# Designs tried in a protein design run: peptides against a protein of PDB entry 3WG5. Part 273

Target 1, 218 residues: chain A of PDB entry 3WG5
Amino acid sequence: LAKNIVYVAQIKGQITSYTYDQFDRYITIAEQDNAEAIIIELDTPGGRADAMMNIVQRIQQSKIPVIIYVYPPGASAASAGTYIALGSHLIAMAPGTSIGACRPILGYSQNGSIIEAPPKITNYFIAYIKSLAQESGRNATIAEEFITKDLSLTPEEALKYGVIEVVARDINELLKKSNGMKTKIPVNGRYVTLNFTNVEVRYLAPSFKDKLISYITD
Target 2, 218 residues: chain A of PDB entry 3WG5 as posed
Amino acid sequence: LAKNIVYVAQIKGQITSYTYDQFDRYITIAEQDNAEAIIIELDTPGGRADAMMNIVQRIQQSKIPVIIYVYPPGASAASAGTYIALGSHLIAMAPGTSIGACRPILGYSQNGSIIEAPPAITNYFIAYIKSLAQESGRNATIAEEFITKDLSLTPEEALKYGVIEVVARDINELLKKSNGMKTKIPVNGRYVTLNFTNVEVRYLAPSFKDKLISYITD

## One batch from the design tools (peptide; made by RFdiffusion4, then SolubleMPNN)

Design b2_p27_3_s1 (from b2_p27_3, 12 letters changed)
Fold by OpenDDE base, seed 1:
Structure b2_p27_3_s1 (fold): chain B 218 residues (1-218), chain C 218 residues (1-218), chain A 27 residues (1-27)
Amino acid sequence: as target 1 above (218 residues)
Amino acid sequence: as target 1 above (218 residues)
Amino acid sequence: SALERAKKGAIEPITFEASESAAKTAA
């Protein structure tokens, strides 16, 4: 019998190979316990494209719904965080958060100026972010503008434009509003209706490694 | 008004950056003419993972349905070709073709033996191929076995297992059988019902560059 | 600013010449 458990875990800081290990660990725990879903409280300025794509794939192969929740107020799903959100089964944002600013860069020069990505790389990520939006039935035009205009949206704008599914202040409001919603992408080849009726919320603590990495990358 | 035109183009040989240019050119022509769909007659032993992923993205961002047709009899959508097919709006196979054998390799040694990919790379592609299958509502378990068991399927097996949508002998039978089918992935954020009633079939010729590359890579 | 932090976290296109992208899918 599926347990009426919803897991909640935090991922904060730069998207790296270590952030992939966090997503993998958290989703695996929730899968093993046959949870109704996992909610990832996401706060990221962005990070590596390779790690981002691996995270998106890990979410898409999940045996349970993975909800990306841009949380707490003041947090962002910037750059790589937006791609991860668009690859997930449901996106929620708390009021006072942001999403977008997805323009790829090669890095920073010695003077702190952005080294622009060549057009071929920018076009690759335009194609990729549009595919994530289209597959999830989200706004592919706005997803493109996250790169081409370096657009950032408020939760209210992102909801209005059909980029995200829920604006919620906390986990309890998120569960209430998302109850009965269909996942935007399949879970094990099927669109799942979220059932958050009489669920136990179980918080996953970060590992010692997760805490250390967050400290080094912030 | 959308024209009742279906484009047909061939892509044959190894998947490379030049094969990406072929997909991009063919799909762009069909998009510009506002075609009902493009059918790509695919025959490939596989190729580069980077080029494959770019091709999948180019298909997913298409403004029109892209049908991968493993054709003619004796052709294969092997390795990279299977990923491309799974990323498309509809898969068809002619009788006497094959699909699968998706195990990633690093290359070949001097004695012609396969250099195995490290587990992290193999796991990456397992995640990727499962995501493509799940997003398209195709058999994600069989997609995994294309790597883990190096499985190859007949058209009849692939249809039976829900990996592909159509078995057809030629373009006319393909159009007849796929008429009224929904695309397995969205087109511009919507699942499209294919309408092949009273269509003009227009064949795209390979460019001089396409012919030269096919000759060099075969 | 959140925008400057977002700029700092911009996807470094690690050119997909990572070891994963150099992998071949061959039969």
Scores: peptide ipSAE 0.034, ipTM 0.249, DockQ to the pose 0.153; fails the geometry check
Fold by OpenDDE base, seed 2:
Structure b2_p27_3_s1 (fold): chain B 218 residues (1-218), chain C 218 residues (1-218), chain A 27 residues (1-27)
Amino acid sequence: as target 1 above (218 residues)
Amino acid sequence: as target 1 above (218 residues)
Amino acid sequence: SALERAKKGAIEPITFEASESAAKTAA
């Protein structure tokens, strides 16, 4: 049975295989405790497409709602972070954060210039990001423009365009505003109405491995 | 003026942005000391395409010959490692090593299955690996088959097919066999004849950062 | 700014990893 527990965990930095391990660990803990939801405080400039796709799959396979929260102020769900958000059960953003800039690249050259992905890769990820938006009932046109125009949005713009569901300055405001919202994708085949009345908030600390990797990637 | 110095450095593990930093650091040290060449002892299962392309570019921009040496026995220049090797001035392999398996993937699913790259990505890297082989005067047909057939070769096969230039069991044999060989690509616009007569061999240790990253990726 | 950070962010779509067949030939 679901307990009136909400887990909160932070994921910061580049999206890598270790970021997948963090998502998997955090979601697994929350699933095991039959939490009402897990909130992932996300701050990422982007990262690997493989890790991103694995994270999206892990979120979609979650036994509980996974809320992506672009937090704190100054954070971003950039590039891979936007795909992860669009693959989640609910997206929230804090004021002063951003979402978008989803164009795939092959990396950076020695001079710091972007190595462009071939049109074929770009088209693959256009189809993919549109599918995530459509499946979640979010704005697929804007999702495409996150790639084709390298568009980045403010929380207020993202809310206005139906990319995200909540603008919240902190966890308490997020819980308050998301209470009674339906998940944008199914949890175990059903859309869930979030119940954040009288919830216990439990913060999950990063593991030792998580801290070490974050220190290296920063 | 070139000194009769050859640098040797080890690069082991996944190809990442940190592997680029290792290549850049090692090549820069050898360039600054006007080394005759640098030998990179490479053992990699593969890694990121962005980091790989940056490494190839860094090698091609080197002021000195960069020799990729698949070493020690049991090592591989798998996937991204093959591209790096094909982008280098000379390839050597130790007995009991391998090269190839260059098919691009989008990563691994939760069940450990390969997430296939779309045909469009595969075709991009077929063109890219063939260009590296052609530019270096190496077997472009086999380079394509490293992707299309996921082909892996022994040192003896790779030598026979004109993928690599040297089979050597150690640094001393490598220096002996490669002495008088021309680089397969230009150094500063000119093909260089390697001169390993009366050379001082200098080993470069991994930095503290290199060691820390290797410990995390292993 | 958050926007400037986002513009520097990227998704990297491609990896190269050894297939199981390549791992077996190195063993």
Scores: peptide ipSAE 0.036, ipTM 0.252, DockQ to the pose 0.808; fails the geometry check
Fold by OpenDDE base, seed 3:
Structure b2_p27_3_s1 (fold): chain B 218 residues (1-218), chain C 218 residues (1-218), chain A 27 residues (1-27)
Amino acid sequence: as target 1 above (218 residues)
Amino acid sequence: as target 1 above (218 residues)
Amino acid sequence: SALERAKKGAIEPITFEASESAAKTAA
């Protein structure tokens, strides 16, 4: 019997246009092969709000479930990473990871101090992050507090508060725990029940372009 | 005889994730209707490098030709807008517009001074913009000088130097002049000859989301 | 204003941990 394919790809570093390119490429490959899902191993300190919103939209347009997996231990879905996760079909976190710290900033001053976003921008992102949480049936109050209190959560806290769906140590545990779960947002207008009973895991390597970009942003 | 459809949409303001959302939405609509092309009336001072690179990739993945039209008079494809244009299937400019000024920056200091990008980043974008120019058969030397000299060009200069393909005053002149031109990059792996002999022009309005985003970024 | 220049340029809202390498194109 043909095994259902689950793709796994890593996205590490700042959320940039290049990160969108990675998301788009990875999801497109998985869509072309009619994969059961793609798992994105996400480790990001955050990054650009524009890239983030594009990534969220690209995930929401996916023909297949996109699972954000904050991995490995020590990784984060910080700032932009939290929005991406909240915009996805399923969120998993490994023990020892974090999510949150979503307060928007304009950038850094010459002395490295944060340039605060004006209330107009902050309030926009509050509304946006709450929308992502509400649309996915996740905790919109905590989503707001990721901005208003600069809140960061452990996987266990995030699960407890209904921000995420799975805590898993590795891909095998993730597949096992997420098997039979419904996506938190629609795939092609319907909530999909994940089927990981007979899957082949395929790892997507970063393209040469992805490697170059990572090398430049690191 | 069914008229070939050409979509026209406006993208104005900073290049952000929201701008990517606009590009993606507009191109997707035009793809769904098997349009002959989409024309993006671009007026941007620049914006985010990440959004820019995502937009470039989205254009390159388009199932239909994407024409960047720097319009109306007084508009610019500045900074990020230049990269987007160079990544597109055809560039047109209206008289009294500009293109160039592509030097990357990290941001602005608290006093409004530019924070310069380190050489690593500048050199990356030099390589990137040269690649876009080379892949499209456009002037890679001028593309580099958009960064290294912060060069800006008029439509007439940009045409003269082989940076752009068309100078046109309006959509009708653009369609007339670009009719029978080949795309400067492939569409689905092939260079497409544009056919604007019997076209219906359809204008895409900004979505409510696009309007909200523009309102927030403006 | 610095905000208007920021609005005319590469200063878009960066989400918090945008490390130093988040290059922006100058406006």
Scores: peptide ipSAE 0.020, ipTM 0.254, DockQ to the pose 0.150; fails the geometry check
Fold by OpenDDE base, seed 4:
Structure b2_p27_3_s1 (fold): chain B 218 residues (1-218), chain C 218 residues (1-218), chain A 27 residues (1-27)
Amino acid sequence: as target 1 above (218 residues)
Amino acid sequence: as target 1 above (218 residues)
Amino acid sequence: SALERAKKGAIEPITFEASESAAKTAA
């Protein structure tokens, strides 16, 4: 029997392999406790494509629903964050957040200019982001435009275009609005109906390792 | 009941978040099939510290034994590869391979010189590598010297010093020598005795995604 | 040699260095 527990954890900063560790640890804790779901409060400007793909895979392998919540106001799920969101079981955004800007780059030159990804890489990520959108029943055209137009959306626009499922001001409103929603991708091969009636909210803090690596990467 | 199956997969190149994806995918396949173990043929010069830490965590979360095999001759588990090995259930090396050289760096300057990691980072990785060695019952002094002296060892030296468990020329010799060994870290909270009597060896190929990302990262 | 390859091994922290090889998704 699933416990009436919802975990909440925060992931902030660049998407790296360490960000993967945070996702994996947090999801694993929530899986071990047979939580109803985990909510990841995400604020990211982007990061590594490979780390992003790992995080997406880890989310899709989750034994429980993983909700990406772009939070707090002023946060973004930019670039890699958008892919992570699109790979998740449910996307929520707080008012005053953003999602999109997914164009792949090789990096920054010494002068701070972007080194453009070759067309083969860009086209790969177009196919990949469209796949994530299609598999989740989200807007694949807008997902493509996150790359081809470097499009960024408000929560209201993202909801309107079918990129996300919920706009919520806080965790309580998110739980209330997402109660009875089905996951956009399967959990253990089944679309799960979220049950947020009388749930205990448990906050997960960064481990000491998490804090140290965040401090090293800042 | 565990199947008489051992998976073998190859991971080559820099340790990145994509390398994590390969580990995760390969281990997940082997877990799904209730394999007796997975052997990862590893050849790496090193890579990202964060990706390494993710891989270590993923290995330690494995439902089956993960054997790191430094293979073929001429390969290395250098830098990040050593941490991955030390985080695994069993380490094997082929003759003519190496392990070690674990000093963390921030990167390379424009002139190709190493940007040294600050003492706080170096000390963190000293503590981390010692923890991996201690938890696995391996030589923590040598593990520290992999950083402080940038030490690299032959298979024979690594075996002699208690860094690794097996020297083997090929998969068949590895299976033969590791049969009846206990894992150096727990699998699901228990030290597992490896049973390689009459096992089916299954080779895992890189996914199309794996090949494409390898091609992008080369 | 395997030893010389090992001596060249590096653990890089999470730096946003433009490795030409690692595609980044940037905003």
Scores: peptide ipSAE 0.026, ipTM 0.238, DockQ to the pose 0.189; fails the geometry check

Design b2_p27_3_s2 (from b2_p27_3, 12 letters changed)
Fold by OpenDDE base, seed 1:
Structure b2_p27_3_s2 (fold): chain B 218 residues (1-218), chain C 218 residues (1-218), chain A 27 residues (1-27)
Amino acid sequence: as target 1 above (218 residues)
Amino acid sequence: as target 1 above (218 residues)
Amino acid sequence: SAVENAKKGAIYPITFEASESAAKTAA
């Protein structure tokens, strides 16, 4: 029986236009091979809103399920990372990770202080994050509180509140727990039931460009 | 019994950052009054992709159903207008209107010739328009052909192919035909059944700024 | 808006205008 392939790739660091290129590259490889899914091991402190929105769109356009996995332990899907996760087909978190803290900012002052976003921008992102949660059948109230209260959750809290679908220690536990789950958003117009019963796991290496960008942004 | 309000507003001309401000203003007014829906009478030849994507997002974030109505007869939801329609809670068209022609371009040369979009950009918008169609339970194959074949459809064809939900001659016929329909995408996390049995129709006037921009972009 | 300004720095393509489509369908 032809083995279903599951790709695993890492994206770490600030969300930038270069992070979009990473998501695009990884998802494209997995699409070309008609993989059962791709798991993106995500660790991000946040980043640019424009790049984040493009990444969410690239995930939503995927011909295959894209699983965002907040990994390894100690990692976060902070700020832009939460939006990306909420836009994905399935969210998993490893124990000891975090999700949330989504309040938009304009940037940092020369003294390192946050430049506050005007209410119009904050309200735009409240509406945006709520839409992502609602379209994926996730907790839209908590999604709003990720901005309005700058809320950060543990994996256990995020699971309990219906923000995420899986808590898993590693890729093997993730595949086991997510097997038979439906995607939270459509893939090619339909909700897909994940089939991880007979999968080959293939790790995608970061390109030289991906490594260089991660080094510059960290 | 408190009358349900339905707002009607017009957006005409090129899709720009100023068109985003129009959508935002109109939807915000209708949200503030807890309207049953807002109908946007849309007539556009297309415009900027960035503004279009922001408009789609603003519609998806709406607390109330946003109906895109390609109106009046002779109007079009061309190019960017099709994406906006596909991102909405319900699409209606008047007889003698058109929808489609979604092939992205980089711009126009000084001689008026189209600067072709590179394949990467075209493929990005193919994935995007297909996602909008799929998320709304509309015909994703036709949505792709709006780009790959630069396809334009009549209201009757668009209805037949499951791209749109209603063909209506005027607002009253639209309200009558859409009454009891479910939104094609969620509103605040749920598909809403439209209730137009006891509605007051309120027309939103364009602001002075909206009028000026329409004049400059026509 | 600042979100619009942040996006304005990105080269976004334009979507096709119907005036040229109408010219091609009439030819």
Scores: peptide ipSAE 0.019, ipTM 0.214, DockQ to the pose 0.138
Fold by OpenDDE base, seed 2:
Structure b2_p27_3_s2 (fold): chain B 218 residues (1-218), chain C 218 residues (1-218), chain A 27 residues (1-27)
Amino acid sequence: as target 1 above (218 residues)
Amino acid sequence: as target 1 above (218 residues)
Amino acid sequence: SAVENAKKGAIYPITFEASESAAKTAA
């Protein structure tokens, strides 16, 4: 029986235009091979909101399910990472990870203090994050509180509150637990039931460019 | 049976004089072909107030219905985009989009802080946005609050409050849901009932100039 | 005029113009 392919790729570090290129590359490879899904192992402290919104759009335009997996233990889907997760077809978290802390900022001052975003920007992102949550059938109240309270959640809390769909220790447990789940947003206009029976897991390595830029930005 | 034509075109990015040229080109093509309507897939963070007002006028002078569709998911009709939407014959939003945040500003300082508009300018835009809402039979109180509270709404909220007419996931759902609706403003002095029965959808691509300018401004 | 000044006003992007280096999600 022909194995269904599931791709796994890692995205780590600050969300930038380069992170968009990574998402685009990984999803495109998986789309070209008609993969059952791609799992993105996400570990990010946050980053640029423009890049984040473009990434969300790229995920939502995917021809295949994109699963955000906050992994490994100790990883976070912080700030921009939470928005990306909420824009995806399925969210999973490993034990010992976190999600949330979504309050927008203008940046950091020379002394490292946060420059607060004006209410205009904050209100925009409140509407945006609530829209992502509502569209995906996730907890929009908690999504708002990720901004208004700068709330951060454990995997267990995020699952309990209906922010995420799966807690899994590894890829195998993720595949097992998410098998037969429907995507939280449509793929090509249809909600897809994930089929992780008889799958081949293919790991995508970062490109040389990916490694170089990570090295420069780290 | 001769198919009625519906054009679909995308306008993305900052509202500028070039955005006006895009609107003008797209609407003119659809007018020349006596289209049933044109759908503009709008994704904008805002832009210039002068260009915005010119775009609103161009829409209101259209010989055919102009439907603003906030699309794709993750898109926004932010700031100037809200005014443009409120000036149109029908507003639709995709799930995961936003509308609002209409407070005028003079610009950004070197440190990225907002330079506030003086009360005189703010009051002008309050009157203007209320006029657009009232003329189109949309919620003028919420339209004012888009400025005074810098309010942003989800598609569901915007529909509930009577700011927009349709929530739709794609063009096909938009056509289905808006079929038989009356335009919210007149076309050539008459309110038109939209007829999306037996339609041919024609997609307008950005011109080479459109692509080049997008590439330079991105 | 107030109208001319209003037309010269801007309704700037809330979020993500490339020039707005400023709107970051807090890391």
Scores: peptide ipSAE 0.040, ipTM 0.237, DockQ to the pose 0.073; fails the geometry check
Fold by OpenDDE base, seed 4:
Structure b2_p27_3_s2 (fold): chain B 218 residues (1-218), chain C 218 residues (1-218), chain A 27 residues (1-27)
Amino acid sequence: as target 1 above (218 residues)
Amino acid sequence: as target 1 above (218 residues)
Amino acid sequence: SAVENAKKGAIYPITFEASESAAKTAA
């Protein structure tokens, strides 16, 4: 019996146009191989809103389930990472991780102070994040508070409030716990029940380009 | 009967990318030798958040127990040091040491005044530190107060409040008291019972590079 | 639109770019 494949890839660092290219490449590989799912191990402090929105769209257009896994312990899905997670088919978090802090800013001043976004932009992202939460059947009130209160949550809090679906220590526990779960958003117009019985886990390495850019951004 | 090895290494000063390299090197040596544990004698005023998070991740990824020991008397695990401790397999403190004061800042102004972190950043670190505490079965309320109240604790207070596991005057007392304790976080997915019966203590010296950089940063 | 311009310029506050680059844990 052909083993179902689950891909695992890591995305670490700032959300940029390059991060979009990473998501697109990884999801495309998994789609081409008709994988059961792809798990993206996400550790991000946030990044650019445009790149984030493109990533969300790419995830939602995926032919296979995309699981965002905030991993390893100590990682975060901060800011843009939260939107990406809320736009995904399943959110998991490892112990010792965080999610939230989604208030948009225009940038940093020369002194490192935040340049606040005007109310119009803030309100746009409130509507956007609430929409992502609502469409995924996740807590839209908390999603709004990720902006309005700059709220950040632990995995346990995020699970409790219905922001995420799984707390898992590792990939094996994630696969075990998410087996039989339905995706929170459709795949090809259908909610998919995840089948992680007898799967082969395949790790995707970053490309040379991916490594080079991570080295430049670190 | 092959003696179990416990490594001891010192990390002193600001938490930086170089401090990460020290942690990584020391833990790697201990992993390679299949040590029973490594004890890191920590004395830090704090430092960079990025470096701190990477250090926490490296500790949590360790194949062996990593014990953070706030040592010698007069030392502290201040700020970033507290997060590192809370991310470790066991926390010990010597008498006359301190832990806490974890409020994030953006930096110092030209006049030496603190540039406050925006609520977004503060809330992120609140979630992060609470997560570390919760996952380690340590006091998450006090962990939050290390930020919200800039709380600092004595070893006795930290033990009383369930922040740390051991108060010990020296390595010998630490080994004696921690013998038979379980790690507060998993090692390779399992909580390990520490076995410090008939151990050889090996001290790791700083590398030449470590000495050079410590000399530049001091 | 202001939103499209914001998409290009709105740094989601990298909670951690500020914290990684600038947020020292206070000594």
Scores: peptide ipSAE 0.025, ipTM 0.255, DockQ to the pose 0.078; fails the geometry check
Fold by OpenDDE base, seed 3:
Structure b2_p27_3_s2 (fold): chain B 218 residues (1-218), chain C 218 residues (1-218), chain A 27 residues (1-27)
Amino acid sequence: as target 1 above (218 residues)
Amino acid sequence: as target 1 above (218 residues)
Amino acid sequence: SAVENAKKGAIYPITFEASESAAKTAA
């Protein structure tokens, strides 16, 4: 029987326009091969709100399930990473990871202080994060508190509060625990039941272009 | 008796050239007033290595003790923030904060992947962070593991391992616990004993320029 | 030098910045 492919790709660090291009490339590769899913091993402290919103939109347009996996231990889906996770088909976290701290900031002042977002922007992102949580059947009250209280959760707390779906130590445990789960948002207008019974795990590497821009931004 | 001044300033968010200007401005104000110390309430996920190295150098050139205080609860001195802390005269953390995750990255690829720093750059920052730890009499093995293992520590672990000097819930507890401590690096070539017995706490606000650049980088 | 280039390029974790475009969308 032809093994269904599950792609695994790493997205680590700041959410930028380059992170959008990565999500787009990785999801497009997995779509082209009709993969059962793509797992994005996410480790991000946050980043730009524009890139984050574009990434969420790209995930929502995916022809295949996109699983956000906060991995490895010590990784976080902080700030923009939490929005991306809440916009995805399934959230998993490894033990020793974190999710939350979603208060929008305008940026850093010339002296490196956070410039707090004005109430209008904060309220926009409260509405946005609550929408993502509600649409995915996740805890919208906690999603709001990720902003209003700058709340961060452990994987165990996030699972307990219904923010995430899976706590898993590795890809094999993730596949085992998520097998038979329904996606939290639709794929092409339908909730998909994940089938990981006879899958080949295929790792995606950064493209040459991905490596080159990093070399130039270096 | 004229009360000695302790300045407190907040530096929150990404370490950039603007964060350097903030450290420089805040330290300069405190130097001009011959303050007993400046406490920087630091909450950063990290940022640019060039700005970080400039900030460390500016702290090392300070005419007064610079205390890095990872505050409030939920804050972090992640990545570049850990280097800044290790380059400072005293590190304090509030309960529920974190320090570590110091692996240098080149940046994010056009697709948002972390571009891992080549071994040459990683080894440079290993040597650099170990130097900061050794020069300050802090745990250089843990400092290396902040890079090689992407290790993050709680305040209690960081204190236990000799990475930081104080765990404190607030400024009053910090002043009380750090009173009579020696700086971990010299001030003008001398280790200073902190004297917080009759101090006035003075909070510094972001400058108009600090507020304006944040408005432009927004 | 490779070190000076490393200083310019090494990016560390970043907090959530509301971009000008997101601020404009919220406006």
Scores: peptide ipSAE 0.031, ipTM 0.281, DockQ to the pose 0.088; fails the geometry check

